# Peptides against a protein of PDB entry 3T6J, part 87

Target 1, 375 residues: chain A of PDB entry 3T6J
Amino acid sequence: PIVESYIGFIESYRDPFGSRGEFEGFVAVVNKAMSAKFERLVASAEQLLKELPWPPTFEKDKFLTPDFTSLDVLTFAGSGIPAGINIPNYDDLRQTEGFKNVSLGNVLAVAYATQREKLTFLEEDDKDLYILWKGPSFDVQVGLHELLGHGSGKLFVQDEKGAFNFDQETVINPETGEQIQSWYRSGETWDSKFSTIASSYEECRAESVGLYLCLHPQVLEIFGFEGADAEDVIYVNWLNMVRAGLLALEFYTPEAFNWRQAHMQARFVILRVLLEAGEGLVTITPTTGSDGRPDARVRLDRSKIRSVGKPALERFLRRLQVLKSTGDVAGGRALYEGYATVTDAPPECFLTLRDTVLLRKESRKLIVQPNTRLE
Target 2, 372 residues: chain A of PDB entry 3T6J as posed
Amino acid sequence: PIVESYIGFIESYRDPFGSRGEFEGFVAVVNKAMSAKFERLVASAEQLLKELPWPPTFEKDKFLTPDFTSLDVLTFAGSGIPAGINIPNYDDLRQTEGFKNVSLGNVLAVAYREKLTFLEEDDKDLYILWKGPSFDVQVGLHALLGHGSGKLFVQDEKGAFNFDQETVINPETGEQIQSWYRSGETWDSKFSTIASSYEECRAESVGLYLCLHPQVLEIFGFEGADAEDVIYVNWLNMVRAGLLALEFYTPEAFNWRQAHMQARFVILRVLLEAGEGLVTITPTTGSDGRPDARVRLDRSKIRSVGKPALERFLRRLQVLKSTGDVAGGRALYEGYATVTDAPPECFLTLRDTVLLRKESRKLIVQPNTRLE

## One batch from the design tools (peptide; made by RFdiffusion4, then SolubleMPNN)

Design b2_p13_8_s2 (from b2_p13_8, 6 letters changed)
Fold by OpenDDE base, seed 5:
Structure b2_p13_8_s2 (fold): chain B 375 residues (1-375), chain A 13 residues (1-13)
Amino acid sequence: as target 1 above (375 residues)
Amino acid sequence: MYTAGPVYPVVFE
């Protein structure tokens, strides 16, 4: 078997300022069969990057072909086991040296194993479809999230010699119509500038890339989905995201006005964006469960994903990228924290919904690491 | 990285 491992100070989620990495490591075995679809995705990555909703001037100047491998994890040491990884976590290195992507296949398999009777917050009519396509849609989302999410976008930089990596005279900010007015100076990084919102903001960008690009037929073809299956994968992927946005409330601490999980905060932000789009795209309805206690249902109108959802996400995603590229911390923080704010304001009453989410919370699954033997 | 938050939440305190 082909064995892969990594060890070191990798992820910075446990740093309140998003800069200092947690020491972690894993040992895994390459799943060649599962890696094939990601290899196809890599082969199309350069073309797919052009589908992202920002000008080429906001994309990396040179495409560096990354590795993308599906791994079966044998051992993982850290505060949490991810479903996917993009490393290194330094944007400057990603731009100049490249990056590697991995999908932790056996983690994904465990993560999407859900019993129908325990599946919360979905309409009954959606549950079977959700169960059927959760795994495949998750593969798509993780692949896009890592490769084209974390792997996309350019940071505008002025180096130590005063040279810019962009043409100040010709590059236009697509949001303002003006020339670029801010950038990263020498020694400044994404994490150092955006600090407390850096991790969640980047995860939100990556998740949004996944949702946005999963609508592209080529992506679905790469993963082997066509016709009605492709449409179902899209629907379930989007449905999963809006559901996750509701579930995210578990990880908000009202007393401290903070989030305890970067990805869940990101998913809540996306939910807010899609709710703001209106037009019946997403609906969260408080209900009463069979036990007589509060419950809720999330509904996503499939027919409005492309007409309402995509444009809303496109605009939001472009704003995220532009603010990231230009190092506009004030603008980025205002935008992101605005959507990440949890209040009890109507119509959603998110703090009330949080109580419902906590009430319906499932027990955390225990992941038992496997052993291998020589046969 | 990507985490399956709804099923395997990672809490960072």
Scores: peptide ipSAE 0.069, ipTM 0.757, DockQ to the pose 0.211; fails the geometry check
Fold by OpenDDE base, seed 4:
Structure b2_p13_8_s2 (fold): chain B 375 residues (1-375), chain A 13 residues (1-13)
Amino acid sequence: as target 1 above (375 residues)
Amino acid sequence: MYTAGPVYPVVFE
């Protein structure tokens, strides 16, 4: 088998300032069959990047074909086991040298296992569909998240010699209609500038890319979904995200006004964006469980994903990218922290919902290291 | 994307 591994100070999720990496590592075996779908995605990446809601001037100048491999993890040493990885985590290197993507296939397989009777916060009529398509939709989301999420966008930079990697006279900020007024200076990085919000902000951007691009028929085709199946995959992917946004409340600490998990914070932000879109797209309804205690239901109107959800996500995602590209920390922080704020304000009453989420929380699950054999 | 799941021994053959 083809064995891949990595080790080092890689992910900075545990650093409040987003800069210091945690020492982690994995050993994995390449799953050739599962890698084929991601290779098709790579083959379409250059074209799909053009579908993202920012001008080409905010995208990489030159497309660098990345590697994308599905891996079956034998061992993973770290604070968390990801479903996917994009490395390196340095945007300047990503845009000049390239990057690698991996999907941790057997981790995803574990995530696919869902017991219907324990599935929280979904309408009864959505449960079977959710169980059926959660896995496939997650494959789509992970692929897009890594390759076209983390792998997209350009940072505007002025180098040590004073040269810009963009034309200051012609490049226009699509949000302001004006010329570019801020950029990264020599030595400045995404993490160093955006600091406390950098990790979660980037995850939010990547997740948003996944939701946005999964609406594209070509993406679903690459993953082998057509017709009604494709629509179901889309629906379940979006449904999973809004549900995750609710579940995310577990990882908020009201007393400290902070988030303990960058991805969950990102998912909550997306939930807030989609709730703000209104028009009945997303509804969270407090209910009473069969045990007589508080419960909740998340409802996503399938018919409004494209008409209401997509435009809302488009605007939000564009803003995320523009602020990232221009190094506008003040604007980025204002935007992101605004959506990341958790209050008990009606109608959502998120702090009250958090109590419900905690009440319905299951015991922490363990992912067990696999065993292997050669037949 | 981080995930958690049930206790699941994965066997590679």
Scores: peptide ipSAE 0.052, ipTM 0.689, DockQ to the pose 0.148
Fold by OpenDDE base, seed 2:
Structure b2_p13_8_s2 (fold): chain B 375 residues (1-375), chain A 13 residues (1-13)
Amino acid sequence: as target 1 above (375 residues)
Amino acid sequence: MYTAGPVYPVVFE
């Protein structure tokens, strides 16, 4: 088998300031079959990048073909096992030197193993569909998240010699209609500037890219889905995201007004964006469970994903990217923290919903790392 | 389990 590994101070999610990496490492075996799908995605990446909702001037000047491999984890040392990874974590290196993506396939497989009777917050009519397509939709989402999420976008930089990596006279900010007024100076990084929101903000951007691009027929075709199957994969992917946004409330600490998990915060933000879109796209309804205790249902109108959801996500995603590219920390923080705020204000009453989420919380799943042998 | 960095975490309920 082909073995891949990495080790070092890599991921900074445990740093409140998003800068200091946790020491981690893994050893994994290449899943050739799944890797082939991601290779097809890589082959289309340059074209798909053009589908993202920002001007080419806000995208990388030159596409650098990355590696993308599906891995089955043999051992992982760290605070948590991811489903996907994009490295290096330095945007400047990503846009000038390149990057690598991995999907941890057997981690995803564990995530798929939800029993129907334990599946919370979904309508009964959605449960079977969700169970059927959760796996495939996750493969799509992870691939897009890593490759075209983390792998997309340009940081505007003025180097130590005063030179810009963009034309100040011609590049226009699509949100303001004006020339670019802010950028990263020498020594400034995404993490150093955006600090406490950097990790979650970037995850939100990447997740949004996944949702946005999964609507593209070419993406679904790459993963082998067409017709009704493709539409079901799309629906389940979006449904999973809005459900995740509700589940995310578990990771909010009201007493400290903080989030304990960057991706969950990101998913809550996306939920808020899609709720704001209105028009019946997303509905969260408090209910009473069969046990007589509080419950909730998430409903996503699949017929409104393209007409309502996509435009809302497009606008939001563009704003995320523009603010990131220009190093506009004030604007970025205002936008992101606004959507990340959790109150008990109607109609959503998120703090009350949080109580329901906690009440319905499943026992933590454990990943038991396998032994392997050569036969 | 949840990880740090540009990682797609699997959410375990």
Scores: peptide ipSAE 0.033, ipTM 0.731, DockQ to the pose 0.145; fails the geometry check
Fold by OpenDDE base, seed 1:
Structure b2_p13_8_s2 (fold): chain B 375 residues (1-375), chain A 13 residues (1-13)
Amino acid sequence: as target 1 above (375 residues)
Amino acid sequence: MYTAGPVYPVVFE
C-alpha cells in the first residue's frame, strides 16, 4: 500500500489568534479508487476556479496543479480528526509553491454512519434521502472545500521593495467599483491581519465555495452523479449545511459571546446568509418532540436553491473574497461578525434554539484505530 | 481543513 504521513505544527484552530500551530500527525494509506475521483477534480480545477464569483484579478496569477488523495487513516494524533486537509496553511506558499489536499475517507465513512431514529432536526420525508446521500455529498463538499476553497483566491501584496503583485491602475474592486485601496504589506499575513476571525472566516469561504460549485454539473459528473442523483446530492449537501448551521449553536458560548469551533461558526454564518435570502429557502420551525420536550425542524426548499440560494451565496462569497484579497479587516470583521452574532431576536430566536440543540445533543463518538490486512 | 462527522469537533448526528 501507498503510505502517507505528516507531522508537525500544522493547524492553528486552537489558537484564539489563529497563528500558533498545534502539533499533530497522522499515518494513512492511500485509497486509490476514491483518489481517482479527486484527481479528476484536480484536472478540472483550473477551469472550475474561473467559475468562482470574483474577477480573475482576484484569483491566483498562475495555476499550480496540486495533489489530491483520499486517505484511510491508520492513526491520527491531535485534538481532533478532520475530514479533509489542505496544506500548507500559508497563502504565500500556496500561491508560489503549491499545495496538497487530502480527504480522510474512513473518517468520512464514520460520519456517514447515521442512525435514522437518532437523526435530529430533519423532517421525516428528508431523512431517508439524507442518509442515502450524506456520504456522497460529503465527498463532494470536502473535495471542493479543500481544493477550490482553500486553494483559491489571491492576496494583494506590496513587497518590501514596494512592488505590487497586482496592477494598481487597472484592477477594480468589484464591490466598490473603485481601484484597490488596501492590501497586505510586507510581513502581513491573513492570520496576522484578521486574527480572531481568520480561521472561521476562511472556513466559511471554503464551505461557501463548496456549496456554490457543487451546483455545477461538471462537478457532479466528476464524482459520478447524473440526473436525479446529482440533484439529490446537491440537495443533501445544502441541507446538511443548513442543518449544520443549527447544530453549530452547540459551540457558541453566550456568556462569553464567543465561538469554540471555527468550522461550526462558519456554518452558522452560512445559515444566516441563506435565511437572510428569504423567500422560503430555509425554514427553521420549533416543534415538540415525541418526548414532549422542545425540538426543531430545518427545511430547505429544493426548488429555490438555484434561484434564491445561489445568488445569495454568490454575493456573500464574492464579498468574503474581496475583503480577504484587499486585507480589509474592518470590512471583513463587520461582515463576518454581523452574521456570526447570536441573539434571541425573532423570528429565529437562536438562543432559544440553542437550548433545543443542546437538549437533543448526542454523545460524542470515538474513532478507534482500524485493523489492517494484507491479502 | 474540513471537519465533519460524529467525531470532535463536529457532530452531525
Scores: peptide ipSAE 0.075, ipTM 0.759, DockQ to the pose 0.217

Design b2_p13_8_s3 (from b2_p13_8, 7 letters changed)
Fold by OpenDDE base, seed 2:
Structure b2_p13_8_s3 (fold): chain B 375 residues (1-375), chain A 13 residues (1-13)
Amino acid sequence: as target 1 above (375 residues)
Amino acid sequence: MYTAGPVYPVVRE
């Protein structure tokens, strides 16, 4: 088998300031079959990047073909096992040198293993569909998240010699209609500037890219889905995200007004964006469970994903990217923290919903790392 | 919980 590994101070999610990496490492075996799907995605990446909702001037000047491999983890040392990875974590290196993506396939498989009777917050009519397509939708989402999420966008930089990597006279900020007024100076990085929100903000951007691009028929075709199957995969992917946004409340600490998990915070933000879109796209309804205790239901109107959801996500995602590209920390923080704020204000009453989420919390899934042998 | 940068976590629930 083909073996891949990495080790070092890599991911900074445990750093409140998003800068210091945790020491981690893994050993994994290449899953050739699943890797083939991601290779097809890589082959289309340059074209798909153009589908993202920002001007080419806010995208990388030159596409650098990355590696993308599906891996089955044999051993992983760290505080958590991801489903996917994009490295290096330096945006400047990503846009000038390239990057690598991996999907940890057997980790995803564990994520798929939700029993129907334990599946919370979904309508009964959605449960079977959700169970059926959760796996495939995850493959799509992870692929897009890593390759075209983390792998997309340009940082505007003025180097140590004063040179800009963009034309100050011609590049226009699509949000303001004006020339670019802020950028990263020499020595400034995404993490150093955006600090406490950097990790979650970037995850939110990447997740949003996944949702946005999964609507593209070419993406679904790459993964082998057409017609009704493709639409179901899309629906389940979006449904999973809005559900995740509700589940995210578990990772909010009201007493400290902080989030304990960057991705879950990101998913809550996306939920807020889609709720704000209105028009019946997303509905969260408090209910009473069969046990007589509080419950909730998330409803996503699939017929409104393209008409309501996509435009809302487009605007939001573009704004995320523009603020990131220009190093506008004030604007970025205002935007992101606004959506990340958790209150008990109606109609959502998120703090009350949080109590329901905690009440219905599933037992933590454990990944038992396998033994392997040569036969 | 897994709170890291360019990582897609399994934690969804």
Scores: peptide ipSAE 0.035, ipTM 0.692, DockQ to the pose 0.140; fails the geometry check
Fold by OpenDDE base, seed 1:
Structure b2_p13_8_s3 (fold): chain B 375 residues (1-375), chain A 13 residues (1-13)
Amino acid sequence: as target 1 above (375 residues)
Amino acid sequence: MYTAGPVYPVVRE
């Protein structure tokens, strides 16, 4: 088998300022079959990057073909096991040297395991479809998230010699219609500038890229989905995201006004964006469970994903990227923290919903190292 | 990095 590993100070999610890496490592075996799908995605990456909702001037100057493999992890040492990884985590290196992507396939497989009778916050008519397509939709989302999410976008930089990596005279900010007025100076990084929101903001951008691009027929084709299956994968992917946004409330601490998990905060933000879009796209309805205690249902109108959801997400995603590219911390923080705010304001009453989420919370599951056999 | 849920992979059924 083909073995891959990494070790070192990799992820900074445990740092409140998003700067200091946590020591971690893994040993994994390549899943050749699933890797082939991701390689097809890589082959289309250059073209798919052009489908993202920002001008080419806000994208990397040169496309660098990354590696992408699906891995079955044998051992993972760290505070948590991800489903996907994009490394290195430095934008400058990603832009100049390239990057690698991995999907931890067997971690995803564990995440697929759900029991219909215990599946929370979904309507009954969605449960079977959700169970059927959760796995495949996750594969799509993770692939897009890593490769085209984290792997996309340009930071505008002025180097130590005063040279810009963009044409100040011709590049226009699509949000303002004006020339670029802010950028990263020498020594400034994404994490150093955006600090406390950097990790979650970036995850939100990457998740949004996944949702946005999964609507593209070529993406679904790459993963082997056509016709009704493709539409179901799209639906379940979006449904999973809005459900995740609700589940995310578990990781909010009202007393401290803080989030304890960057990805879940990101998913809540996306939920807020899609709720703001209105028009019946997303509905969260408090209900009473069979046990007589509070429950809730999330409904996503499939027919409005493209007509309502996509435009809303497009605008939001473009704004995320523009603010990131220009190093506009004030604007970025205002935007992101606005959507990340959790109140009990009607109609959603998110703090009340949080109580429901906590009530329906399941016990933490452990992932155990698998056995391996050579045949 | 992508997590299916929190840092510790938790599936909410």
Scores: peptide ipSAE 0.129, ipTM 0.710, DockQ to the pose 0.236; fails the geometry check
Fold by OpenDDE base, seed 4:
Structure b2_p13_8_s3 (fold): chain B 375 residues (1-375), chain A 13 residues (1-13)
Amino acid sequence: as target 1 above (375 residues)
Amino acid sequence: MYTAGPVYPVVRE
């Protein structure tokens, strides 16, 4: 078998300032069959990048074909086990040298194992569909998240010699209609500038890319979904995200006004964006469980994903990218922290919902290292 | 993106 591994200071999610990496590592075996889907995605990546809601001037100047491999993890040493990885985590290197993507296939396989009776916060009529398509939709989301999320966008840079990697006279900020007024200077990085919000912000951008691009028929085709199946995968992917946004409240600490998990914070932000879109797209309804205690239901109107959800996400995602590209920390922080704020304001009453989430919380889950053999 | 699931052995698909 083909064995892949990595080890080192890689992910900075545990650093409040987003700069210091945690020492982690994995050993995995390449799953050739599952890698084929991601290779097809790579083959379409250059074209799909053009579908993202920012001008080409905010995208990489030259497309660099990345590697994308599905891996079956034998061992993973770290604070968390990801479903996907994009490395390196340095945007300047990503846009000049390239990057690698991996999907941790057997980690995703664990996500397939959903017990219907324990599935929280979904309408009863959505549960079977959710269980059926959770895995496949997650494959789509992870692929898009890594390859076209983390793998997209350009940082505007002025190098040590004063040269710009963009034309200051012709490049226009699509949000302001004006010329570019800020950029990264030599030595400045995404993490160093955006600091406390960098990790979560980037995850939010990547997740948003996944939701946005999964609406594209070509993407679903690449993953082998057509017709009604494709629509179901889309629906479940979006439904999973809004549900995750609610579940995310577990990882908010009201007393400290902080988030303990970057990805969950990102998912909450997306939930807030989609709630703000209104028009009945997303509804969270407090209920009473069979045990007589508080519960909740998340409802996503399938018919409004494209008409309401997509435009809202488009605007939000464009803003995320523009602020990232231009190194506008003030604007980026204002935008992101605004959506990341958790209050008990009606109608959502998120702090009250958090109590419900905690009440319905299951015990900490464990993923057990497999034994493997050559047959 | 990180994941958490039920107590389950990590298996190849």
Scores: peptide ipSAE 0.090, ipTM 0.679, DockQ to the pose 0.160
Fold by OpenDDE base, seed 5:
Structure b2_p13_8_s3 (fold): chain B 375 residues (1-375), chain A 13 residues (1-13)
Amino acid sequence: as target 1 above (375 residues)
Amino acid sequence: MYTAGPVYPVVRE
C-alpha cells in the first residue's frame, strides 16, 4: 500500500486569532480507486478556475498543478479529524509553490452516516434522496472545496522592494469599478490581517466555491454523474449546505457572541445569503415533532437553485474574493460578521431556532481508528 | 480543511 502522513503545526482553528497552528498528524493509506476521480478534477482545474466569478486578474497568475489523493486514515492525532485537507495553509506559498489536497474517505463516510429515522430538519420527501446522495455529493463538495476553493484566488501583494504582483494602473475592482486601493504589504498574511474571522471566512469562500461550481456540468461528469443523477447530486449538495447552516447554530454561543466552529459559522453565513436571496429558494419552518416538542424543517426549492441561488451566491462569493484579494479587512469583516450575526429577529428567529437545534442535537459520533495486519 | 460539525466539533477558545 501507498502510505501518506503528515505531522506538525498545521491547522489554526483552535487559535482565536487564526494564526497559530495546532500540532497534529496522521498516517493514512492511499485509496487509488477513489483518487482517480480527484485526479480527473485536477486535470480540469485550470479550466474550472476560469468559471469562478472573479476576473482573471483576481486569480493566480500561474496554475500550479496540485496533488489530490483520497486517503483512508489509519491514525489521526489532533483535536478532530477532517474530511478534506488543503495544505499548506499559507496563501503566499499556495500562490508560488503550490499545494496538496487530500480527501479522507473513511472519515467522510463516518460524517454522512445517519439513520433515516434520526435525520433531522428535512422534509420527509427529501430524506431518502438525501440519504442516497449524501455521500456522492460530499465527494463533490469536498473535492471542489479543497482544490478549487482553498486552491483559488490571488492575493494582491506589495513586496519588500515595493513591487506589486498586479498592475495598479489596469486592474479594476469589479465591485467598485475603481483601481485597487488596498493590498497586502510585505510580511502581512491572510491570517494576520483578517485574524478572528480568517478561518471561517476562508471556509465560507471554499464552501461557496463548492456550491457554485457543482452546478457546472463538467464537474458532475468528472464524478460520473449524468442526467437525473447529476441534478439530484446538485440538489442534495445544496440541501445539505442549507441544513448545515441551521445545524450550525449549535456552535454559536449567544452569551459570548461568538462561534466555536469555523466551518459551521461559514455554513450559517451561506444559509443567510441564500435566505436573503428570497423568492422561496430556502424556507425554514418551525414545526412540532412527534414527541410534541419543537422541531423544524428546511426546504430548498430545486427549481430555483440556478435562477435564484446561483446569482446570489455568485455575488456573495465575488465579494468575498475581492475583499480577500485586496486585504480589505474592514470591508471583509463588515460583510462577513453581518451575515454571521445571530439574532432572534423575525422571520427566522435564529436564537429560537437554536434552541430547537440543541433540542434535536444528535449524539457525537465516535470514531474508532482501524488496525491493519499483515496476512 | 473540510469538516462536519457533528463529527468535528472544534471549540475555538
Scores: peptide ipSAE 0.123, ipTM 0.705, DockQ to the pose 0.189

